# Designs tried in a protein design run: peptides against a protein of PDB entry 4A54. Part 98

Target 1, 94 residues: chain A of PDB entry 4A54
Amino acid sequence: MSVADFYGSNVEVLLNNDSKARGVITNFDSSNSILQLRLANDSTKSIVTKDIKDLRILPKNEIMPKNGTKSPSTNSTKLKSAETYSSKNKWSMD

## One batch from the design tools (peptide; made by RFdiffusion4, then SolubleMPNN)

Design b2_p28_8_s3 (from b2_p28_8, 13 letters changed)
Fold by OpenDDE base, seed 1:
Structure b2_p28_8_s3 (fold): chain B 94 residues (1-94), chain A 28 residues (1-28)
Amino acid sequence: as target 1 above (94 residues)
Amino acid sequence: KKKEKEREKKTKELKEAIEKILKEQEKK
């Protein structure tokens, strides 16, 4: 298997400094051993693999906090967008 | 439980894939 087989996977990376990064694997630079993650804010974080203490693949259903970014619609759960019923009272002045 | 085991397996496979690349680089 290659790292490319895991593109699109949501991962949590524990770094050697005990910081954590969470994001979707978008790329892996094999020449420089750099893992690229798309974060919840749509920014890209580059992580040197030597700085990785541990990593895990997160379940697909772990709703990354929707800061507006559409989690890739895997099929199933119709999160009913609460239709903000904007009751535009069209005051028809008769 | 089954889905968790699958994720653990995939996690291991990802780790092994990264480790393989690191080891290949150390040999150069």
Scores: peptide ipSAE 0.584, ipTM 0.888, DockQ to the pose 0.713
Fold by OpenDDE base, seed 3:
Structure b2_p28_8_s3 (fold): chain B 94 residues (1-94), chain A 28 residues (1-28)
Amino acid sequence: as target 1 above (94 residues)
Amino acid sequence: KKKEKEREKKTKELKEAIEKILKEQEKK
């Protein structure tokens, strides 16, 4: 199998400095041994594979922690139902 | 449990794929 077979997989990478990165595998540069991850903020992180202490594939259902960018609160602007007061103009034909 | 085992298997396969490339590069 090639690393390319895992493109689109969500992974957690533990680095030698004990930092963690989570992202989707988007590319692997075999020439430079660089793993590229797309992070939750849509940025790309390049990781030198020699700096990887451990990695694991995450379950598909593990939504990458959306950085607390507030899901745009669908301000369900409760469109106040403009009660169209149908002003029945009672045309009183006298 | 079955899904987790599959994930662990895939994780191992990914690690092996990376390691293979690293070993091939060290030989050049």
Scores: peptide ipSAE 0.593, ipTM 0.890, DockQ to the pose 0.663; fails the geometry check
Fold by OpenDDE base, seed 5:
Structure b2_p28_8_s3 (fold): chain B 94 residues (1-94), chain A 28 residues (1-28)
Amino acid sequence: as target 1 above (94 residues)
Amino acid sequence: KKKEKEREKKTKELKEAIEKILKEQEKK
């Protein structure tokens, strides 16, 4: 089995510093051994696997971080219509 | 009880998957 088979699972991670993180597994960087969790506030936490003391998969009924629907941030690229009104039509009448 | 056992099994499988990757990286 691969870590990818567990994407979308809600997990509790106990770190070596005795802190806990809870979130949904969104990605695993195998090259750097980094586990990415989506937290309840829709932020992403990156955890170095070497810092993990223990982990467990949580029941589905436990407070899943709201899958923040990425509302498409309509990056309203405010097209700054730089109306460069180049008023340079100084038609020099001579 | 059955659901808990299944979750425990999946937890073990996840731990094994992570450990496998760590061991493969230590060999490079």
Scores: peptide ipSAE 0.592, ipTM 0.889, DockQ to the pose 0.540
Fold by OpenDDE base, seed 4:
Structure b2_p28_8_s3 (fold): chain B 94 residues (1-94), chain A 28 residues (1-28)
Amino acid sequence: as target 1 above (94 residues)
Amino acid sequence: KKKEKEREKKTKELKEAIEKILKEQEKK
């Protein structure tokens, strides 16, 4: 298993200073030993792995960072049913 | 319970993956 197998996982990281970070694993820099998390505010936090005291994978149903995908405002544009006024042109051929 | 156990397993696997990289870097 590689760290890359866990990209997209939501994790809680406990740091050596007892601070916590929560986010989705977006990248791991193996050369510098840096774990990158996307936070709930769509910012990226870089964590040096040496500073990690503990980590856990969170359930998928827990707080995913709101991808600022604008909820497509389902503008329920009420398609005004254009009442096709069927103008019955009564061609009275007398 | 089953989902939690699976999550714990995955957590362990992630920890092991990180620890492996750290150990490989310390040997360098």
Scores: peptide ipSAE 0.592, ipTM 0.889, DockQ to the pose 0.661

Design b2_p28_8_s4 (from b2_p28_8, 12 letters changed)
Fold by OpenDDE base, seed 4:
Structure b2_p28_8_s4 (fold): chain B 94 residues (1-94), chain A 28 residues (1-28)
Amino acid sequence: as target 1 above (94 residues)
Amino acid sequence: SEEEKKREELTKKLREAIEKILKEQEEK
């Protein structure tokens, strides 16, 4: 089984720095071992696989948390605050 | 649940797929 078989899957990635990223797997660069995720804000995050501490596939019905990256766009549209997924240190499978 | 078990299995397979690539790169 290849990583490509999981394209379109919603995943949570725990990084070595204990930060978390959630997104849909859109691509995998096998040459550089880079996993690409589409985030809730439609941006793409590239993750080096060596920086991954753990990962899990999320259920299809789990709404991707809107990582409201406050784009500093000056205009007042309240981009809902990126719910910083609190580094709950406990990788608890819900 | 059965669905949770399936998800765990898929997660394991994804992890194994990534680890396989990493291992193959280290051996090059």
Scores: peptide ipSAE 0.542, ipTM 0.870, DockQ to the pose 0.661
Fold by OpenDDE base, seed 2:
Structure b2_p28_8_s4 (fold): chain B 94 residues (1-94), chain A 28 residues (1-28)
Amino acid sequence: as target 1 above (94 residues)
Amino acid sequence: SEEEKKREELTKKLREAIEKILKEQEEK
């Protein structure tokens, strides 16, 4: 099995410095032994595999903790569906 | 759980895949 078989998997990586990174595996550079993760903030983190102390695949339902940076509230402009009030022109015939 | 066991097995396979590449590079 190759690392490429795990592209798209959500993983937690424990580094030798005891820091943790969580993200989706997007690429693996075999020449340089670099694992690339897409983080929750859509940034990419490159991890040298020699710096990995431990790694685990996370369940699909595990919500990556949003670090509290206020994602800009996409103001869903509620397109108020213009209720076309069809004014029933009551054509009163005399 | 069965799901947890499957995830653990996949994790093991991923680790083995990485370790294999590292070993191959060291032998080069």
Scores: peptide ipSAE 0.555, ipTM 0.872, DockQ to the pose 0.617; fails the geometry check
Fold by OpenDDE base, seed 3:
Structure b2_p28_8_s4 (fold): chain B 94 residues (1-94), chain A 28 residues (1-28)
Amino acid sequence: as target 1 above (94 residues)
Amino acid sequence: SEEEKKREELTKKLREAIEKILKEQEEK
């Protein structure tokens, strides 16, 4: 089995400095031994494999906290329906 | 759980895949 078989897997990586990274495996550079993760903010983090203390695959249901891209509040510009005052021209044909 | 065991096995396989590449590179 190759690292490529795990592309798209969500993983937690514990680094030697005790920091953690969570992301989806997007690439592995075998020449440089670098694991690339796509983070929740859509940025890419490159991790040198030698700096990895531990790693685990996360359950599929663990929704990476999507940085709440604030759905652009569709400012529903309440187009004030210009009440077309239909001036009823009462043309009284007397 | 069975799901947890599967995840652990996959994790092990991933680790082994990385270690294999690292070992191959060290031998070059």
Scores: peptide ipSAE 0.556, ipTM 0.873, DockQ to the pose 0.594; fails the geometry check
Fold by OpenDDE base, seed 1:
Structure b2_p28_8_s4 (fold): chain B 94 residues (1-94), chain A 28 residues (1-28)
Amino acid sequence: as target 1 above (94 residues)
Amino acid sequence: SEEEKKREELTKKLREAIEKILKEQEEK
């Protein structure tokens, strides 16, 4: 399997500095060994893979960043459409 | 759960995929 097979997966990455990053895998630069995550705030974090201490795929029920990158459906698992909880940002302009 | 087990297996595969790339880079 390639890292590309996991594009759209929500992951938690533990770095060597004990910091954690959580986001959706959007890209992997094989030349530079850089994993790119889209974070909850829609920013992109680039992580050098050598700095990764641990990594885990998060369950689908955990809040994915809104932009619906379809998790690669391996055939069998009926990916129940994560109901995008539209956080109604009620911008009260009062 | 079975779902958790599947997720763990996928996690393992992802780790292996990354490690493979790292190893290939170290051998160059």
Scores: peptide ipSAE 0.535, ipTM 0.869, DockQ to the pose 0.766

## One batch from the design tools (peptide; made by RFdiffusion4, then SolubleMPNN)

Design b2_p29_1_s1
Fold by OpenDDE base, seed 1:
Structure b2_p29_1_s1 (fold): chain B 94 residues (1-94), chain A 29 residues (1-29)
Amino acid sequence: as target 1 above (94 residues)
Amino acid sequence: KEKEEEEKEKEELEKKTKELKEAIEKILK
């Protein structure tokens, strides 16, 4: 079995610094050992495999918290979506 | 029945997780 067999799987990755990333596996760079995740905000995060402490595959029904859709409070740990402080620097040009 | 289905799903996810870990480890070797 290859990592490619898990493309499209929703995973939670625990990093060596105890930070967590959650996203869908979109790619794996075998040459550089980099796992690519699509995050809830549709951005892509590259994770060096050596920095992974642990990972788990999440249930299919676990809706990735999209920015703004209150996914029903399934007791999934509110990944505190980093409030992207959209600093709307409203440069009011008025 | 619902608990049994949930437990089976958990077991399947655990199995898949293990398989993914093994797949990653094979590349790192």
Scores: peptide ipSAE 0.547, ipTM 0.872, DockQ to the pose 0.380
Fold by OpenDDE base, seed 5:
Order: C-alpha cells, then sequence, then structure tokens
Structure b2_p29_1_s1 (fold): chain B 94 residues (1-94), chain A 29 residues (1-29)
C-alpha cells in the first residue's frame, strides 16, 4: 500500500517535540517526505515525516473541532469595472 | 453487539494505522 491510499483519512500526529496535530491527509510529498494535513480551520499544515514520533488514524465520527472558520465571505469584490469613460474630448477645431 | 462492533472498528483502525506507518517507512528507506 502507498500513503496515497490513506488520503482523506483523519489522523492524529504526535511530533518529536510532543506537540500534536490533527487533520485530514490531503497530500504526501515523497521526494521531501512531507505529509500535508488539512486542519479543522481549513489551513494546511506540512509535517516532515522524520519529526513524527507517532501517528494514529481517527474514526470518522471524531468531530475535529471545526473551528467555525467563517467561510471567508468571499467578498466578491465586485471588480467595479472602472468603466474608464474615455471622455473623447472631441476637440472641435472650429 | 454494540461493544463488539466498537472493538472491531478499533481493531480495523489499528490495522490501518499500522499499514499507514509501514507505507511511510517504506518511502523513507
Amino acid sequence: as target 1 above (94 residues)
Amino acid sequence: KEKEEEEKEKEELEKKTKELKEAIEKILK
């Protein structure tokens, strides 16, 4: 099996510094040995596999505390098309 | 029955965890 077979799995990672990260496996960079997790706040955390002390797959029902990332209201900045009204100064050379 | 199902799910997760660890280790070697 490959790490790719576990994409979408919810995992808890214990790091060598005794910090913990929880997230969904979104990608694995095999060249650099970097595991990418999507966190509860929808941010992405990159973890170097050599820094992993332990990991476990969590059950699907374990509610990652969704920090209510308010969906960044994509303020559709209506690109007000600055209609540059090219005021054609009709220089009437009369 | 519910306890038995919970234990089976735990065992499956443990198995998958082991498989993931082995998959990571295989790339590091």
Scores: peptide ipSAE 0.559, ipTM 0.873, DockQ to the pose 0.336
Fold by OpenDDE base, seed 2:
Structure b2_p29_1_s1 (fold): chain B 94 residues (1-94), chain A 29 residues (1-29)
Amino acid sequence: as target 1 above (94 residues)
Amino acid sequence: KEKEEEEKEKEELEKKTKELKEAIEKILK
């Protein structure tokens, strides 16, 4: 088996600093021993394999933890589409 | 039956995890 056989797998990586990363394996640079993950925010994270303390493959249905970065509440100002009430001016022809 | 299927899935994931770890370790050697 090669690392490439696991491309597209969701993984949780525990780093030596006890931080965790979750993402999809997109690439592995064997020359530099770098594992690339696509994160939930579509960013990519490069992890040096020597910094990996542990790794596990996640179930396909496991929802990636939304990093509680406050998605800026884009106050979707509900643009109240001003319903232009086209007042049908019934032109009464005299 | 559902619990048995869940355990089988867990075992499969554990196996795949081991295979991935071994694949990484082979490159690091």
Scores: peptide ipSAE 0.560, ipTM 0.873, DockQ to the pose 0.360
Fold by OpenDDE base, seed 4:
Structure b2_p29_1_s1 (fold): chain B 94 residues (1-94), chain A 29 residues (1-29)
Amino acid sequence: as target 1 above (94 residues)
Amino acid sequence: KEKEEEEKEKEELEKKTKELKEAIEKILK
């Protein structure tokens, strides 16, 4: 089997620095030994295989925890329409 | 039956994980 047979699989990767990454395998660069994961935020993370301490395939139904970054409430700052008071400079007809 | 099905799914995922690890190792050699 090739790594390509696992494209679309959801995986948890434990790195040598004890950090974890979760994502869907989108690509593998065999020349550079780089595993590409699509994360929950739709970004792509490239992982060098030498930095992988451990990995596991997750169930398909395991919803990647959306890092609930509270979408900053777009405080619709009501752009107060700066009423450009056109000061009608009344030209004094002298 | 539900526990047995969950255990089989876990075993299948473990097998797939092993196969993925082996596939990566083959490229690194």
Scores: peptide ipSAE 0.559, ipTM 0.873, DockQ to the pose 0.334

Design b2_p29_1_s2
Fold by OpenDDE base, seed 3:
Structure b2_p29_1_s2 (fold): chain B 94 residues (1-94), chain A 29 residues (1-29)
Amino acid sequence: as target 1 above (94 residues)
Amino acid sequence: KEKKKEEEEKKKLEEKTKELKEAIKKALE
């Protein structure tokens, strides 16, 4: 089996510096020992294989977190419904 | 049954991961 058989696979790469990269394998350069990943922002990251501490293939359905999609932390700001006690001013009509 | 399927998928991914690592290793030899 060749690395090319895994092109298009989503991977998480753990680097020796304990940083992580996630992307789709787009290319492998055996001559230069470089693994190329397409990141969520469609940029390409080249990783030298010697810098890889570990890697894993991710499920296909695992949507690469788009950098900018802050999962809206549904800060359920419990909008305390300020019960505006409408003080019904009982207008005493004389 | 769903847990079994999930476990099987996990095992499959683990196997593929191993294969990828081996493929990289072989390509660099």
Scores: peptide ipSAE 0.622, ipTM 0.901, DockQ to the pose 0.380
Fold by OpenDDE base, seed 4:
Formats: C-alpha cells, structure tokens, sequence
Structure b2_p29_1_s2 (fold): chain B 94 residues (1-94), chain A 29 residues (1-29)
C-alpha cells in the first residue's frame, strides 16, 4: 500500500514536542518527507515526518472539532420590509 | 453485539494505522 491510499483519512499526529495535530491527509511529499493535513479550519498544515512521534487514524465519525468560531450571531436583523409606500399619485385629469 | 462491533472497528483502525505507518516508512526508503 502507498500513502496515497490513505488520502482523505482523518488522523491524529503526535509530534516530538508533544503537541498534537488533527486533520485529513491531503498529500504526502516523499521527496521532502512532508505529510500534509487539512485542519478543521480548512487550513493546511505541513508536518515533517521526522517530527512525528506517533500517529493514528481516527474513525470517520469523529467530527473534527470545528474551532468554535463564534459563528457571528447572524442577528437576523429583521430587515423591516420597507413598506414601499406606493404614493398613489392620483393624476387628476381635469 | 454492539461492543463487539466497536472492538472490531477499533481493531480495524489499528490495523489501518499500522499500514499507514508502514507505507510512510516504505515511501521514505
């Protein structure tokens, strides 16, 4: 099997500095030994394989924690329907 | 039955993880 067979897999990567990254495998650069992950915020993180302490494939059902960007409360400003005052210009024909 | 299925899925993920690690290793050789 090739690394490409795992593209689209959700993985957790433990780095040598004990930090963790979670994302979907989008690419692997064998020449530069770089694993690319798409993160929950749709950004891409490039990880050098030498910096990987451990990795695991996550189940498909694990929703990547969307960074709770506070979806701007779409204050549904009730656009007050501007009552188009149809001013009936009564053109009085004299 | 549900626990058995969960264990099987976990085992499958572990196996896939092993395969991925091996694939990375081979790609770097």
Amino acid sequence: as target 1 above (94 residues)
Amino acid sequence: KEKKKEEEEKKKLEEKTKELKEAIKKALE
Scores: peptide ipSAE 0.626, ipTM 0.901, DockQ to the pose 0.343
Fold by OpenDDE base, seed 1:
Structure b2_p29_1_s2 (fold): chain B 94 residues (1-94), chain A 29 residues (1-29)
Amino acid sequence: as target 1 above (94 residues)
Amino acid sequence: KEKKKEEEEKKKLEEKTKELKEAIKKALE
């Protein structure tokens, strides 16, 4: 079985610094030992595998908290979705 | 019955997690 077989799986990654990342596996770079996750804010996080302490696959029903929808209160640590302040560059064209 | 289904699903996820870990390990060898 290859890592590619798990693309699209929702995972929680525990890092060596005890921080957690949650996202969907989008890619794995074996040459550089990088696991790529798509986060709830649609950003991509690249994680070096050496920095991974542990990981687990999450159930499909755990809807990645899109910014707006109330994730059901599963005791999963509210990853504070970094409010991507979409700086609306209001380019006021006069 | 619902508890049993939840436990089976948890077990399945645990197995998949193990497989993923092994796949990563193999890819890095």
Scores: peptide ipSAE 0.595, ipTM 0.900, DockQ to the pose 0.387
Fold by OpenDDE base, seed 5:
Structure b2_p29_1_s2 (fold): chain B 94 residues (1-94), chain A 29 residues (1-29)
Amino acid sequence: as target 1 above (94 residues)
Amino acid sequence: KEKKKEEEEKKKLEEKTKELKEAIKKALE
């Protein structure tokens, strides 16, 4: 099996500094030994595998507390293309 | 029956975790 077979799995990673990260596996870079997790706030965390003390796959039903960071409604400010009506000043040369 | 199912699911997750660890190890060899 490859690491790619586990993409989309929810995991808890225990780091060597005793901090924990929880997220969904989105990518693995074998060349750089980096595991990428999508966190509950939709940010991406890159973890170097050498910094991992332990990891476990979590059940699907463990609702990661969605820190209610309101996805900033990217109000797509419709950049109203200010149609700069360049009023062509028709210089009537008389 | 429910406790048995929970234990089986836990065992399955543990097995998958082992497989993931092995997959990472192999990818780094």
Scores: peptide ipSAE 0.616, ipTM 0.901, DockQ to the pose 0.314

Design b2_p29_1_s3
Fold by OpenDDE base, seed 2:
Structure b2_p29_1_s3 (fold): chain B 94 residues (1-94), chain A 29 residues (1-29)
Amino acid sequence: as target 1 above (94 residues)
Amino acid sequence: EEKEKEKKEKEKREELTKQLKEAIKKILA
């Protein structure tokens, strides 16, 4: 079983400095041994695995504290579908 | 019955946690 099998899992990570991070596992960089967590504020925290003292998988239903920070309205920039103007080259031969 | 389900779920999470820890440990190793 690989760390990738746990992508999307909500975890609490206890670091060696006794700080805690909670988030969803989004990625793992095996080359650098970095675990990436998406936090409640949609930011990404990179954790070096060697700094992990302990971790646990949290229940799916654990309501992450809604930090009342207004989720930045991702202005869905409506990708203006570039209307390929089919320039009908009307080659009028006089 | 609900308590039993919760217990089973907790046990499952504990097992998954163990597996995740092992997976990480294998990479560090």
Scores: peptide ipSAE 0.557, ipTM 0.881, DockQ to the pose 0.341
Fold by OpenDDE base, seed 5:
Structure b2_p29_1_s3 (fold): chain B 94 residues (1-94), chain A 29 residues (1-29)
Amino acid sequence: as target 1 above (94 residues)
Amino acid sequence: EEKEKEKKEKEKREELTKQLKEAIKKILA
């Protein structure tokens, strides 16, 4: 099974900082290991999977608490695409 | 009967949760 098989599922995510997020799985970026949830306020939250302590699927009828669970500050670790521009110093020996 | 249905549904969600966790782990590994 793939994560895509669970798109549309309502989940509760417990993060390593003990914050919780509840939402519907809308997407998963396998390259960056990012889980995307649609929250009750129709906003989208991106969660890095390494920050997940625990996860559970919720019943469909469970009222998502509208209370703004403080979106864990997505420390957008700006994946500095270390574009290692290997500046090949073309040492042109004149 | 309703309690039995609830129990079965809970068990199903637990299994699905396990499968989702494994799916995520497979990508990370």
Scores: peptide ipSAE 0.547, ipTM 0.879, DockQ to the pose 0.242
Fold by OpenDDE base, seed 4:
Structure b2_p29_1_s3 (fold): chain B 94 residues (1-94), chain A 29 residues (1-29)
Amino acid sequence: as target 1 above (94 residues)
Amino acid sequence: EEKEKEKKEKEKREELTKQLKEAIKKILA
């Protein structure tokens, strides 16, 4: 199994400094060995794997970070159709 | 029956946790 198989899992991470982080696994950077967690406030925390002392998967029923439905502000940027002013330069042949 | 289900779920999480830890260890190796 790969770390990617656990994307979406809610985890508690105990770090070497005895601090704890809780969040959903969103990504893993294999090149740099960085685990990314989405926290309850919808922020992302990057954890260097070497700093992990312990880890556990939490029950699904535990409060997953509120995916703040940031309503995709459909900034319907109405691309104002640039009126192609076809300036028909009527070359008047006098 | 509900307690047994909860126990089984806990056991599954423990196994998954073990698998995740192993996956991480493989990357660090």
Scores: peptide ipSAE 0.556, ipTM 0.880, DockQ to the pose 0.297
Fold by OpenDDE base, seed 1:
Structure b2_p29_1_s3 (fold): chain B 94 residues (1-94), chain A 29 residues (1-29)
Amino acid sequence: as target 1 above (94 residues)
Amino acid sequence: EEKEKEKKEKEKREELTKQLKEAIKKILA
């Protein structure tokens, strides 16, 4: 099966720097090997696959925690979540 | 029974996780 079969899945990604990112898989760029996650704050995190140490699919009933927030449904140790930078481009035309 | 359901769900997630990992690996290979 393909990565696309898992679009919409809520996942936790452990990065090589031991930080974690949690989000919904929205896209996978196979050409560049980039996994895209939508985070709890609606921002998008792009993760280079080579930077992934481990990952797991989260329960559907688990509320996606915000960055730095522990999920109430998990007893996992609170780790530093990967911070995301999302730039909003605003274009105005009169 | 609830514990059994939870166990089954966990096993399912583990299998799906494995499949996802394999899917990623196949692309990288």
Scores: peptide ipSAE 0.536, ipTM 0.879, DockQ to the pose 0.374

Design b2_p29_3_s1
Fold by OpenDDE base, seed 3:
Structure b2_p29_3_s1 (fold): chain B 94 residues (1-94), chain A 29 residues (1-29)
Amino acid sequence: as target 1 above (94 residues)
Amino acid sequence: MKKLIEELEEKLNKSLKELEEKEKKEKEE
């Protein structure tokens, strides 16, 4: 499978400095070899592939501890295709 | 550059296989 086949997967990344990151794979920049993770706080972390020591895919049922809201376990997150949310900033010219 | 992508794909594919094997064992218990 390609890296793109793992978009939407929840992963634990172990870095060469023995630090860990957990997040959902949102993108991969093949030109720069950068893996992008969405973290539990909805921030994005960019990880250089060369700095990855090890990686583990987490079960779907391991809900990243969102602090507050019991997000209902809606099972079937259909990997809907990358709808490019074109942020049409409709700058209303007033 | 290609080598780094291949190494990442190998880690991802290995981890997927390990997850599927665990899920299979848990269903057989």
Scores: peptide ipSAE 0.570, ipTM 0.882, DockQ to the pose 0.484
Fold by OpenDDE base, seed 1:
Structure b2_p29_3_s1 (fold): chain B 94 residues (1-94), chain A 29 residues (1-29)
Amino acid sequence: as target 1 above (94 residues)
Amino acid sequence: MKKLIEELEEKLNKSLKELEEKEKKEKEE
């Protein structure tokens, strides 16, 4: 299965620094190798795949602390064209 | 880059398999 097949899955990501993140996979940027998670507070966390030590899929019945129970209706969020997240990661090499 | 994606996919697929195996055991119990 591709990464895209796991969109909407709840996951626990273990990072190389032994920190953990839990959220729903919302997107994957293959060009930059960035996994996007929606957290319990509805914020988005971007994780560089290189920093992922391990990952587990959580069962649907594991109560993520659902604040808002709105079942994301499968509104086909039209892939609005990737607004160029201006990678203003100006890694200024200066 | 391709290797990192493949490694991520492998981790996801492995985790899915582990979840399915747990769910199977739970139903047999």
Scores: peptide ipSAE 0.564, ipTM 0.883, DockQ to the pose 0.427
Fold by OpenDDE base, seed 4:
Parts: structure tokens; sequence; C-alpha cells
Structure b2_p29_3_s1 (fold): chain B 94 residues (1-94), chain A 29 residues (1-29)
């Protein structure tokens, strides 16, 4: 499978410096070989592929301490095209 | 560059296989 087939997978990445990162694969820049992870705090971490020592896919039942956002039931909703979630924080002041 | 992508794909595919094998064992117990 290609890297894109793993979008939405929860992974633990072991870096060459023995640090670990956990997150959901959200994107991969093939031109620069950069893997993007969404972390538990909803921040994005970019990891250069060359810095990856190892990785593991986490089972769905390993509750990342997501703050209360619903573990999206991986309904295999068709990866519709990368709609850039432009997080327009439209604070709708209603 | 291509080699690094292939290595990442290999790691991902390996990890998936290992996960599937674990899930299979848990269902057999």
Amino acid sequence: as target 1 above (94 residues)
Amino acid sequence: MKKLIEELEEKLNKSLKELEEKEKKEKEE
C-alpha cells in the first residue's frame, strides 16, 4: 500500500533521537518526504521521513487520550480529496 | 528521495501486518 492508504491511521513514530510521537497521519509531502501527524492536542507535527527510525500502527482500541472529540468511527468514508481543512476559526459570534 | 518513501511504505506495511497478526491471535484466545 502507499503512504496515502494510511491516512487516518493512528501511529506511534520512533525518531532517530529515540523520541516518540503519537498521532493520526493526516498528510504526506512526497516532494520533501515529510509525514504530518495530528497530535492529541489537535496540533500538527511534521516529521522528516529520514528521521524516522521505526513506526507502529496503533490498534483502534488504544484510546489516544483524545480530548472528547469522538473517535471518528473509521467509517471508511471515502477519502474524498484533501479538502484543506482551512481551519477558518470562524468564531461565529452568535 | 524515492528510497526514503519506499522505506516508509515498507515500515507502514510491516506494522499493519503485525497489527493484523495480533488481532488474529486475540480472536483465537
Scores: peptide ipSAE 0.554, ipTM 0.881, DockQ to the pose 0.486
Fold by OpenDDE base, seed 2:
Structure b2_p29_3_s1 (fold): chain B 94 residues (1-94), chain A 29 residues (1-29)
Amino acid sequence: as target 1 above (94 residues)
Amino acid sequence: MKKLIEELEEKLNKSLKELEEKEKKEKEE
């Protein structure tokens, strides 16, 4: 298979410096030999293929670590029930 | 340049084969 056949695959890349990157293959620049990954934070990382020591395709069920997309905290707007503080201003009429 | 592309394709194809072999074993168990 060609590199293009792996577009959309989730991969773990081991670099020559023993660092790792995880992301979805979005593009490959054949002219410059650059692999492009979409990371869990929706950013793009470009990796020069010469710096790749090893690569592993992840199973579809392996959730890419979603960086903090804040789940929309459903701010359950705790409707602060306006507890009508019945300010019983006891107007003492005396 | 061609060599680097071939090496990347080899790594991808190897990893795919390893994944398929694992998925096959998991279905047979």
Scores: peptide ipSAE 0.580, ipTM 0.884, DockQ to the pose 0.433

